# Peptides against a protein of PDB entry 5OOQ: the designs that were tried, part 2

Target 1, 227 residues: chain A of PDB entry 5OOQ
Amino acid sequence: YREDVRQVVTHPANALSFLQPGRLVEISVNGKDNYGWGAVVDFAKRINKRNPSAVYTDHESYIVNVVVNTMYIDSPVNLLKPFNPTLPEGIRPAEEGEKSICAVIPITLDSIKSIGNLRLYMPKDIRASGQKETVGKSLREVNRRFPDGIPVLDPVKNMKIEDEDFLKLMKKIDVLNTKLSSNPLTNSMRLEELYGKYSRKHDLHEDMKQLKRKISESQAVIQLDDL

## One batch from the design tools (peptide; aimed at target 1 S17 L120)

Design b1_p8_4_s2 (made by RFdiffusion4, then SolubleMPNN; from b1_p8_4, 4 letters changed)
Fold by OpenDDE base, seed 5:
Structure b1_p8_4_s2 (fold): chain B 227 residues (1-227), chain A 8 residues (1-8)
Amino acid sequence: as target 1 above (227 residues)
Amino acid sequence: MYEEVTEP
């Protein structure tokens, strides 16, 4: 059920509007590498230059650049490729007793475990010398202030996810948290339906954006022909 | 250092 909620929350239709610079997000890469809470730098639609026709899942269709302060110090951070969420070998969070450094890593939406209700004040140029470390200090301070964890955005109240199936899912989770009686299969099916609805909505939104762009381009061409 | 932002 938590994964089901995560899938909905991290769907582009819901998540992207909250991925402002400085937004705190909890990061787990490939379900294995837990970087903890990081700060969003920016995001972009994933484009494969080698295969422009590549179709990504909704959760893999965007790359989010995040500052983490938990990168293992000996990680080959110089091998990180901008906008490539496939992290080089050796890129991992520091384990207990290991030293960590600040790094900007590209992740997919699928690597977001949670979206926090907090946003850091971000430097204008995160790539400038010392800026990542500044964000790292801010992250440490936030973690210190919230020992019980950074508050997560409320999917309904904050994110305004009003989908009936999602609301039903949330209610079921609440009931399950009180009573272990709900069928996991029913929730997975509903999640798939929700995912399908969000995917369609997002596709429509992107189509509209593309259409608006094409219209604008066409209008610009018409204006050029009228000159 | 940080702010609570619950809106897009």
Scores: peptide ipSAE 0.593, ipTM 0.958, DockQ to the pose 0.718
OpenDDE base, seeds 1, 2, 3, 4: peptide ipSAE 0.586, 0.570, 0.585, 0.591; ipTM 0.957, 0.955, 0.956, 0.957

Design b1_p8_4_s3 (made by RFdiffusion4, then SolubleMPNN; from b1_p8_4, 5 letters changed)
Fold by OpenDDE base, seed 2:
Structure b1_p8_4_s3 (fold): chain B 227 residues (1-227), chain A 8 residues (1-8)
Amino acid sequence: as target 1 above (227 residues)
Amino acid sequence: MYEVVTEP
């Protein structure tokens, strides 16, 4: 059920507004490669130049660039392609006893395990020499200050997700966590249904927001051409 | 609301 919450939290409609530069996010790539807490550099809508008609899932539709300080030192970081979330082979976090380095990696929203309630001050040019390492030091300091874990954004209190379907989803999760229901399958199906309703509703909202932005941008361009 | 951690 943590996964269900994660799906809602990491949905573009909810997550993007909290992916400001310096936002801490907990990163797990492909459910295996745990980089721990990293810091958001920026994000962009995923565009496939080779296949402009490619349709991505909501959670794969954006690329988030994050600084991690747990990259295995011998990882082929030079093979990282900007805005390509398909990481080259060998890109992995350092294991215990291995040396790590700071790296900027492109990830999808689906690779975000949690969104922290903390932001780092980010250098203006993270790609400049030494800047990633500075962020890496800050990440270490944060981890030192929060030995019990970095505070996670509360979906309701912090993220202000007040959608009725989401609240129902959360309530259902809470109930399921507290009670062994006699019919887990039915409850799971209902949870998926609730998530589906939520997702669809929010997808529409995001589409509307994007459309409004496009309209405003187009109007701005027209005004510039008229000057 | 978010907390900002400044560089040490």
Scores: peptide ipSAE 0.041, ipTM 0.756, DockQ to the pose 0.139
OpenDDE base, seeds 1, 3, 4, 5: peptide ipSAE 0.039, 0.041, 0.037, 0.038; ipTM 0.746, 0.765, 0.740, 0.742

Design b1_p8_4_s4 (made by RFdiffusion4, then SolubleMPNN; from b1_p8_4, 4 letters changed)
Fold by OpenDDE base, seed 5:
Structure b1_p8_4_s4 (fold): chain B 227 residues (1-227), chain A 8 residues (1-8)
Amino acid sequence: as target 1 above (227 residues)
Amino acid sequence: MYEVDTSP
């Protein structure tokens, strides 16, 4: 169920508007590399210059640049390619007892575990010397202030995810959290179905937006021709 | 510095 909620929350339709510079996000790359809470620098639509026709899933269609303060110190951070979420070998969070450094890493939406309700004040130029470390200090301070974890955005109250199916999912999760006896498998299947429906609905919405834009552009052209 | 920001 948590994964199902995550899928909805991290969908571009919901997540992107909350990925402002400084937004705190919890990062898990490939389900194994937990960087903890990082700060969003920016995001961009994923473009494959070598294969412009590449189709990405919704969760892989955007690249989010995030500052993390948990990068292993000996990670080959110099090999990081901007806007390439395929991280070089050796890029990993520091393990217990290892030293960490601050780094900007490109991640996909799928690597966002949660979106926090906190936003850092970000330097104007994060790539300038010492700026990542400044953000890193801020991250440490936040973590210190929130030992029980950074508060997560409420999907309904904050993110305004009011999709009926999602609300039903949330209610089911609440019921399941209260009732230890429900089979997790049934809920995951329903969530996948909900995600599939949501993805289709979003695709339709984007298609509608694009269509409206095309219509508007066409109308503008028609108006220009009528002038 | 940080702030609570729940706005899009």
Scores: peptide ipSAE 0.597, ipTM 0.959, DockQ to the pose 0.716
OpenDDE base, seeds 1, 2, 3, 4: peptide ipSAE 0.595, 0.580, 0.594, 0.591; ipTM 0.959, 0.958, 0.958, 0.959

Design b1_p8_5 (made by RFdiffusion4)
Pose (drawn by RFdiffusion4):
Structure b1_p8_5 (pose): chain A 225 residues (1-48, 51-227), chain P 8 residues (1-8)
Amino acid sequence: YREDVRQVVTHPANALSFLQPGRLVEISVNGKDNYGWGAVVDFAKRINNPSAVYTDHESYIVNVVVNTMYIDSPVNLLKPFNPTLPEGIRPAEEGEKSICAVIPITLDSIKSIGNLRLYMPKDIRASGQKETVGKSLREVNRRFPDGIPVLDPVKNMKIEDEDFLKLMKKIDVLNTKLSSNPLTNSMRLEELYGKYSRKHDLHEDMKQLKRKISESQAVIQLDDL
Amino acid sequence: SYIEDTSP
């Protein structure tokens, strides 16, 4: 349900109104590369030019400044409006140095939208400007070690559509349902949940493999035939 | 260096 709410928030109709310059966003592109918290510089509509149609979330491209780019990542390959990050551009690993950079992303690559925004120079492309902004991101990350506060979708973003409101209530219902479980006030919860979640991943992982073996035992494309 | 802003 939370992932369902995220799509409603990041949809251009609601998200673009709050994508002013300097807006803080948590970037997780394609659910794989997590760049941490960054600052939005600008955004523009995607024009595929072959005029190809795009999904609503991919219909727009946002340039964001990050402070967790891997230092030896080849940033010279980036095209201004191409959100497909070339192979080798990745967030810095846990033991590797980082460098401030600007990357393009689609809206689908935004994990959360912050209520804070930085003061940014007019030309982020100017000399040393992307570096200066990266310093500010490092300070915000210190004052807020647990995380950056998110925008409230209803109170702040004034999202009042009825279908969305029922979705928010569905979450509150499951939370109070979760808070009423005997294990909520337990010390072994982290231990038992992890022990169970590992067993569950295997079950789902084994189920994936279990089906592959059976289909391949028989002839391959007999069904296609 | 930054502000809290909730307005569109």

Design b1_p8_5_s1 (made by RFdiffusion4, then SolubleMPNN; from b1_p8_5, 5 letters changed)
Fold by OpenDDE base, seed 2:
Structure b1_p8_5_s1 (fold): chain B 227 residues (1-227), chain A 8 residues (1-8)
Amino acid sequence: as target 1 above (227 residues)
Amino acid sequence: MYEVNTEP
């Protein structure tokens, strides 16, 4: 059920509006590499220059750049490619007893475990010397203040996910936390339906963005002809 | 420095 909720929450239709600079997100890459809470720098639609026809899943269709303070110090961070979520071998979080460093890593939405209700004040230029470390200090301070974990955005109250089936899912999860008796199959079917609805919403959103771009481009052309 | 932000 947690994964089901995560799939809905991290869908572009829901997540992107909350991935403002400084937004805290909990990061797990490839289901193995837990970086903990990081801070969003920015995000962009994933573009494959080598294969422009590449179709990504919704959760892989955007690249989110995040500052983490848990990068293993000997990780080959210099091999990180901007906007490439396929991390080089050796890029991993520090284990217990290992030294860590701050790094900006590109991740997909699928690598977001949770979206926090906190935003850091981000430096204007995170790539400037010392800026990542500043964010790292802020992350440490936040973690110190929230020893029980950073509060997560409420999918319903905060993210305004008001789909009836999702609400039912959330209610079931709440009930299951008290009683294990809910049928997993019914929830899976509902999740798929929900996902379908969100996918459609996303498609519409993208279509609207494309339309706005086309309109802007056409207006720019008209202005050039008037010059 | 951080703030609570629950808005899009």
Scores: peptide ipSAE 0.611, ipTM 0.961, DockQ to the pose 0.711
OpenDDE base, seeds 1, 3, 4, 5: peptide ipSAE 0.609, 0.607, 0.566, 0.533; ipTM 0.961, 0.961, 0.955, 0.952

Design b1_p8_5_s2 (made by RFdiffusion4, then SolubleMPNN; from b1_p8_5, 3 letters changed)
Fold by OpenDDE base, seed 5:
Structure b1_p8_5_s2 (fold): chain B 227 residues (1-227), chain A 8 residues (1-8)
Amino acid sequence: as target 1 above (227 residues)
Amino acid sequence: MYEVDTSP
């Protein structure tokens, strides 16, 4: 169920508007590399210059640049390619007892575990010397202030995810959290179905937006021709 | 510095 909620929350339709510079996000790359809470620098639509026709899933269609303060110190951070979420070998969070450094890493939406309700004040130029470390200090301070974890955005109250199916999912999760006896498998299947429906609905919405834009552009052209 | 920001 948590994964199902995550899928909805991290969908571009919901997540992107909350990925402002400084937004705190919890990062898990490939389900194994937990960087903890990082700060969003920016995001961009994923473009494959070598294969412009590449189709990405919704969760892989955007690249989010995030500052993390948990990068292993000996990670080959110099090999990081901007806007390439395929991280070089050796890029990993520091393990217990290892030293960490601050780094900007490109991640996909799928690597966002949660979106926090906190936003850092970000330097104007994060790539300038010492700026990542400044953000890193801020991250440490936040973590210190929130030992029980950074508060997560409420999907309904904050993110305004009011999709009926999602609300039903949330209610089911609440019921399941209260009732230890429900089979997790049934809920995951329903969530996948909900995600599939949501993805289709979003695709339709984007298609509608694009269509409206095309219509508007066409109308503008028609108006220009009528002038 | 940080702030609570729940706005899009």
Scores: peptide ipSAE 0.597, ipTM 0.959, DockQ to the pose 0.713
OpenDDE base, seeds 1, 2, 3, 4: peptide ipSAE 0.595, 0.580, 0.594, 0.591; ipTM 0.959, 0.958, 0.958, 0.959

Design b1_p8_5_s3 (made by RFdiffusion4, then SolubleMPNN; from b1_p8_5, 3 letters changed)
Fold by OpenDDE base, seed 2:
Structure b1_p8_5_s3 (fold): chain B 227 residues (1-227), chain A 8 residues (1-8)
Amino acid sequence: as target 1 above (227 residues)
Amino acid sequence: DYVVDTSP
């Protein structure tokens, strides 16, 4: 059920509006590499220039760039390619006793364990020397302030996910925290229906984003003509 | 949205 909630929360239709610069997200790459809490730099729709016809799942259709402060120091961070979520071999979080560094890594939505109810002030140019480390210090400060864990966005109260099936799922989870008996198969079918609804919302969101981009591009052209 | 000002 936690995974089901995660799938809904990290769906583009729900997650993208909360992936503002500085948003804290808990990161697990491939369900294996736990980077802990990082800060969102930006996100973009995943485009495969080599295969424009590539179809990605909803959770893999966007790339989120995040600053982490838990990158293993000897990781080949120079091999990281912007907007390529396929991380090079050797890119991993530091283990206990290992030294870590700050790095910007591209991840998919599927690599988000949770979305925090906190945002950091992000430097304007995160790629500038020392800026990643500044964010790293901020992350440490947040962890210090929240020793019991960073507060997670409430899917209903904060994210305003009002889908009836999702609300039912949440209620079931609340009940199951008291009683284990609900059938997983029924939840999967409802999840598919939810995804269908989210897909429609996503399409609208993408349309809006494209429209905003077109408007921005048009304004940029107008400004260039006025210069 | 709580913005944590980590500015010194």
Scores: peptide ipSAE 0.073, ipTM 0.799, DockQ to the pose 0.119
OpenDDE base, seeds 1, 3, 4, 5: peptide ipSAE 0.067, 0.058, 0.061, 0.065; ipTM 0.795, 0.784, 0.802, 0.809

Design b1_p8_5_s4 (made by RFdiffusion4, then SolubleMPNN; from b1_p8_5, 5 letters changed)
Fold by OpenDDE base, seed 5:
Structure b1_p8_5_s4 (fold): chain B 227 residues (1-227), chain A 8 residues (1-8)
Amino acid sequence: as target 1 above (227 residues)
Amino acid sequence: MYEINTEP
């Protein structure tokens, strides 16, 4: 159920509007590498220059650059490729007793565990010397202030996810948290339905954006022909 | 340093 909620929350149709610079997100890469809470730098639609026709899942279709302060100090951070969410070998969070550093890593939406209700004040140029460390200090301070964990955005109240199936899912989770009686299969089916709906909505939104762009381009061409 | 932001 938590994964089901995560899938909906991290879907582009819901998540992207909350991935402003400084937004805190909890990061788990490939379900294994837990970086903890990081701060969003920016995001972009994933483009494969080598294969422009590459189709990504919705959760893999965007790359989010995040500052983490939990990168293992000996990680080959210089091998990080901008906008490549496939992290080089050796890129990992520091384990207990290991030293950590601040790094900007590209992740997919699928690597977001949670979206926090906190936003850091981000430097204008995160790539400038010392800026990542500044964000790292802010992250440490936040973690210190919220020992019980950073508050997560409410999917319904904050994110305004009003999908009926999602609301039903949330209610079921609430009931399950109180009563272990709900069938996991029913929730998975509903999640798939929700995912399908969100995917369609996102596709429509992107199609509209592309259409608007084409219209704008066509208008620009018409204006050029009228000149 | 940080703010609570619940808006898009």
Scores: peptide ipSAE 0.595, ipTM 0.961, DockQ to the pose 0.719
OpenDDE base, seeds 1, 2, 3, 4: peptide ipSAE 0.589, 0.591, 0.587, 0.589; ipTM 0.959, 0.960, 0.959, 0.959

Design b1_p8_6 (made by RFdiffusion4)
Pose (drawn by RFdiffusion4):
Structure b1_p8_6 (pose): chain A 225 residues (1-48, 51-227), chain P 8 residues (1-8)
Amino acid sequence: YREDVRQVVTHPANALSFLQPGRLVEISVNGKDNYGWGAVVDFAKRINNPSAVYTDHESYIVNVVVNTMYIDSPVNLLKPFNPTLPEGIRPAEEGEKSICAVIPITLDSIKSIGNLRLYMPKDIRASGQKETVGKSLREVNRRFPDGIPVLDPVKNMKIEDEDFLKLMKKIDVLNTKLSSNPLTNSMRLEELYGKYSRKHDLHEDMKQLKRKISESQAVIQLDDL
Amino acid sequence: SIYVEDYK
């Protein structure tokens, strides 16, 4: 349900109104590369020029400044409006140095939108400007070690559509349902949940393999035939 | 100051 709410928030109709310059966002492109918290510089509509149609979330491209780019990542390959990050551009690993950079992303690559925004120079492309902004991101990350506060989707973003409101209530219902479980006030909860979640990943992982073996035991494309 | 809390 939370992932469902994220799509409603990041949809251009609601998200673009709050994508002013300097807006803080948590960037997780394609659910794989997590760049941490960054600052939005600008955004523009995506124009594919073959005029191909795009999904609503991919219909727009946002340039954001990050402070967790891997230092030896080849940033010279980036095209201004191409959100497909070339192979080798990745977030710095846990033991590797980082460098401030600007990357393009689609809206689907935004994990959360913050209520804070930075003061940014007019030309982020100017000399040393992307570096200066990266310093500010490092300070915000210090003052907020647990995380940056998110924008409230209803109170702040004034999202009042009825279908979305039912979705928010569905979450509150499951939370109070979760808070009424005997294990909520337990010390072994992290231990038992992790022990179970590992067994569950294997079950789902084994089920994936279990089906592959059976379909391949028989002829391959007999069904296609 | 380097930032502001702003909603829109």

Design b1_p8_6_s1 (made by RFdiffusion4, then SolubleMPNN; from b1_p8_6, 4 letters changed)
Fold by OpenDDE base, seed 3:
Structure b1_p8_6_s1 (fold): chain B 227 residues (1-227), chain A 8 residues (1-8)
Amino acid sequence: as target 1 above (227 residues)
Amino acid sequence: SIYEEKIG
């Protein structure tokens, strides 16, 4: 259910209006590399100059440039290409005990775990010497001020997502959080139906297929835990 | 400078 909410929240129709310069976002690349909270520099529609007919999913159709302060110090950051979300081998966050540096990385909307209810003041030229480090210091200060976590935008109250099917989804999540009484499989099917309706209204057909896969994977994990 | 946008 959290993933379903994430799919709606990170959809271009909802997310882009909240990806202003300095917006804090929680970043996970390829479901593996957790960079923590970073700051948005800008975003652009993904264009493949070599293949103009390339069709991307909604969640992969935009590139978001973000400043992170958790890049492993020995990562080949010089190989990073602007607006190319396919990161070079060796680009990763620092692990425990490793040193980190600040970097600007291009990510897709699918790499956003959460959108924060905070914005940093961003320098005009983030690529100038020392500017990334300034943002990095600000990110550390944010983490210091919010030891219990950075506040996340409320999809309904803050983002004004008023779609009836989404509201029903949120209500179901609330019910599930309070009452573990319903069969997870039945809930997953109902969630899929609600997301399907939302997707049809907003032409999110491709995203629905991805969601179905994730739901299936989550069910498989639950079945493994029940064995 | 950290700004909380009160999206009221």
Scores: peptide ipSAE 0.162, ipTM 0.841, DockQ to the pose 0.430
OpenDDE base, seeds 1, 2, 4, 5: peptide ipSAE 0.157, 0.147, 0.232, 0.150; ipTM 0.833, 0.855, 0.869, 0.856; seeds 2, 4, 5 fail the geometry check

Design b1_p8_6_s2 (made by RFdiffusion4, then SolubleMPNN; from b1_p8_6, 5 letters changed)
Fold by OpenDDE base, seed 2:
Structure b1_p8_6_s2 (fold): chain B 227 residues (1-227), chain A 8 residues (1-8)
Amino acid sequence: as target 1 above (227 residues)
Amino acid sequence: MIYEERIG
């Protein structure tokens, strides 16, 4: 159930509007590399320049750049490629007792475990010297202020996910926390129905974004002709 | 340190 909720929350149709610069996100890469809470720098639609026809899953279709303060110090961070979520070998969080550094890593939506209800003020240029470390200090201060954990966005109250089936799922989770009566099959079917609805919403969102871009491009051309 | 909590 937590994974089902995560799938809905991290779907582009829901997540992207909450991935503003400085948004805190809890990061787990490949289900094993837990970087803890990081701060969103930006995001972009995943584009494969080598294979423009590449089709990604919804959760892999965007790249989110995040500042983490838990990168192992000896990780080959110089091999990190902007907007490439396939991390080089050796890129990992520091283990207990290891030294960590701040890094900007590209992740997919699928690597987001949770979206926090907190947003840092981000430096204008995160790539400038010392800026990542500033964010790293901010992340430490947040963790200090929230010893019981960083508040997570409520999918319904904060994210305004109003899908009836999702609301039913959430209610079931609340009830099942009490009754241990899981019907996994029914939940899976509902998740698929939800996913289908979100996919359609995403398509519409992309269409709108493309339209806005075309309008902006047309306006830019007009401005160039008027100069 | 400045952070925004969006409770909305």
Scores: peptide ipSAE 0.073, ipTM 0.809, DockQ to the pose 0.429
OpenDDE base, seeds 1, 3, 4, 5: peptide ipSAE 0.069, 0.073, 0.054, 0.068; ipTM 0.822, 0.826, 0.803, 0.813; seed 1 fails the geometry check

Design b1_p8_6_s3 (made by RFdiffusion4, then SolubleMPNN; from b1_p8_6, 4 letters changed)
Fold by OpenDDE base, seed 3:
Structure b1_p8_6_s3 (fold): chain B 227 residues (1-227), chain A 8 residues (1-8)
Amino acid sequence: as target 1 above (227 residues)
Amino acid sequence: SIYEVQYG
């Protein structure tokens, strides 16, 4: 149920104010390509010039440009298009034993696994020669200083997500993590209800649909384990 | 310094 918390944390209403230049974020694209911790350059509302009537989900409605230092060296980075989060084929992080380079990639909020409590001092022009490599060196140094991982912002204490319904959701998640053994369906329904209340209050309708899907998937897994 | 801690 960590994904449920991630959905709230990465929603535009909560995340954007913490995506300042230099903010460290943990990046996973399409649920498979883990780039590790990168540094935010900027973000913008996603606009489709070819189809102005296009409607995106809340988590896909913004594009965040991030510097990563884990891009596979032979990735076709020249095919990257600014403000296009649909990455070309072959764009991927380096695997073990492969060489990596620094790159600026456009991602959606849905590709953010976590938001760190650290901000790098960023160069004024990240597109200038050698600047992304400088950020890459800084990322390596930070990782060296935090071998157990970069500290993540606390959703309540740091991000100030203090909505009563969200707090109830968090408590419910904690209970579920410790006591998923009895009546998983009822617990899942209650979690959905709590998220629903939060969603309605903060106009997170699209996210509610995603959460419902994930809850259903979790229920299916639990049922399979009972066989 | 290459970074700072920012909670906000």
Scores: peptide ipSAE 0.606, ipTM 0.959, DockQ to the pose 0.879
OpenDDE base, seeds 1, 2, 4, 5: peptide ipSAE 0.066, 0.063, 0.057, 0.588; ipTM 0.800, 0.816, 0.812, 0.956; seeds 2, 5 fail the geometry check

Design b1_p8_6_s4 (made by RFdiffusion4, then SolubleMPNN; from b1_p8_6, 4 letters changed)
Fold by OpenDDE base, seed 3:
Structure b1_p8_6_s4 (fold): chain B 227 residues (1-227), chain A 8 residues (1-8)
Amino acid sequence: as target 1 above (227 residues)
Amino acid sequence: SIYEERIG
């Protein structure tokens, strides 16, 4: 269910209006490289100049430039190309014990784990000397102020996602969370299995279809647990 | 302040 929520939240129809300069976003590239919380610089529709007829999925159809302060110091950042979300080999976050630097990286919407409720002040020219480091200091300060994590935007209250199927999904998640608080182990594994099966990139229509299916399956599981 | 905006 968390992945289903993420798919809806990060869909262009919902996410783009909240990706203003300075917006904090949690970043995971290719499901492997966790950069933590970064700050949005800008975004643009993905255009392939070599193949103008190229069609991207909704979640890959935009490029978001973000400042991160967790880039491994020996990463080949000079090979980064603006508006190219295919990152060069060796571009990765610093591991424990490694030194990190600030960098601007291009990512897709699919690389956003969550959208924060906070926006930082962004320099007008992020490429100017010292500007990325200024944002990096602000990111460190935010992390210091929120040791338990940066607050995430509420999809319903803050993002105003009013889709009926999504609201049903959110209600089911709330019910499951309430039940998980009473029986944590069994429900978490089933939820992860359900989320894992539908982790594929889908458009909003397909995501909603899958959500309806998962809701139905979850109701069936709840009925089985009540027997 | 380091924040331009806070929602919620």
Scores: peptide ipSAE 0.508, ipTM 0.943, DockQ to the pose 0.522
OpenDDE base, seeds 1, 2, 4, 5: peptide ipSAE 0.120, 0.093, 0.496, 0.232; ipTM 0.862, 0.853, 0.942, 0.901; seeds 2, 5 fail the geometry check

Design b1_p8_7 (made by RFdiffusion4)
Pose (drawn by RFdiffusion4):
Structure b1_p8_7 (pose): chain A 225 residues (1-48, 51-227), chain P 8 residues (1-8)
Amino acid sequence: YREDVRQVVTHPANALSFLQPGRLVEISVNGKDNYGWGAVVDFAKRINNPSAVYTDHESYIVNVVVNTMYIDSPVNLLKPFNPTLPEGIRPAEEGEKSICAVIPITLDSIKSIGNLRLYMPKDIRASGQKETVGKSLREVNRRFPDGIPVLDPVKNMKIEDEDFLKLMKKIDVLNTKLSSNPLTNSMRLEELYGKYSRKHDLHEDMKQLKRKISESQAVIQLDDL
Amino acid sequence: SFYFEDNK
């Protein structure tokens, strides 16, 4: 349900109103590369030019400044409105140095939208400007070690559509349901949950393999035939 | 440089 709420928040209709310059966002592109918290510089509509139609979330491209880019990542390959990050551009690993950079992203690559925003120079492209902004991101990350506060989707973003409100209530119901479980006030919860979640991943992983073996035992494209 | 909270 939370992932369902995220899509409602990042949809252009609601998200674009709050994508002012300097807005803080948590960037997780394609659910794989997590760049941490960054600052939005600008955004514009995506024009595919072959005029191809785009999904609502991919219909717009946002340029963001990040401070967790891998240092040897080849940033010279980036095109201004191409959100497909070339192979080799990745977030810095846990032991590798980082460098401030600007990357393009679609709205689907935003994990959360912050209630804070930075002061940004007019030309981020100017010499040393992207570096200076990266310093500010490092400070915000220090004052908020546990995380950056998120915008409230109803109170702050004034999202009042009825279907969305029922979704928010569905979450509160499951939370109070979770808070009423005997294990909520238990010390072994992290241990037992992890022990179970590992067994569950295997079950789902094994089920994936179990089906592949059976379909391949028989002829391959007999069904296609 | 600085920053602030903004709820539009």

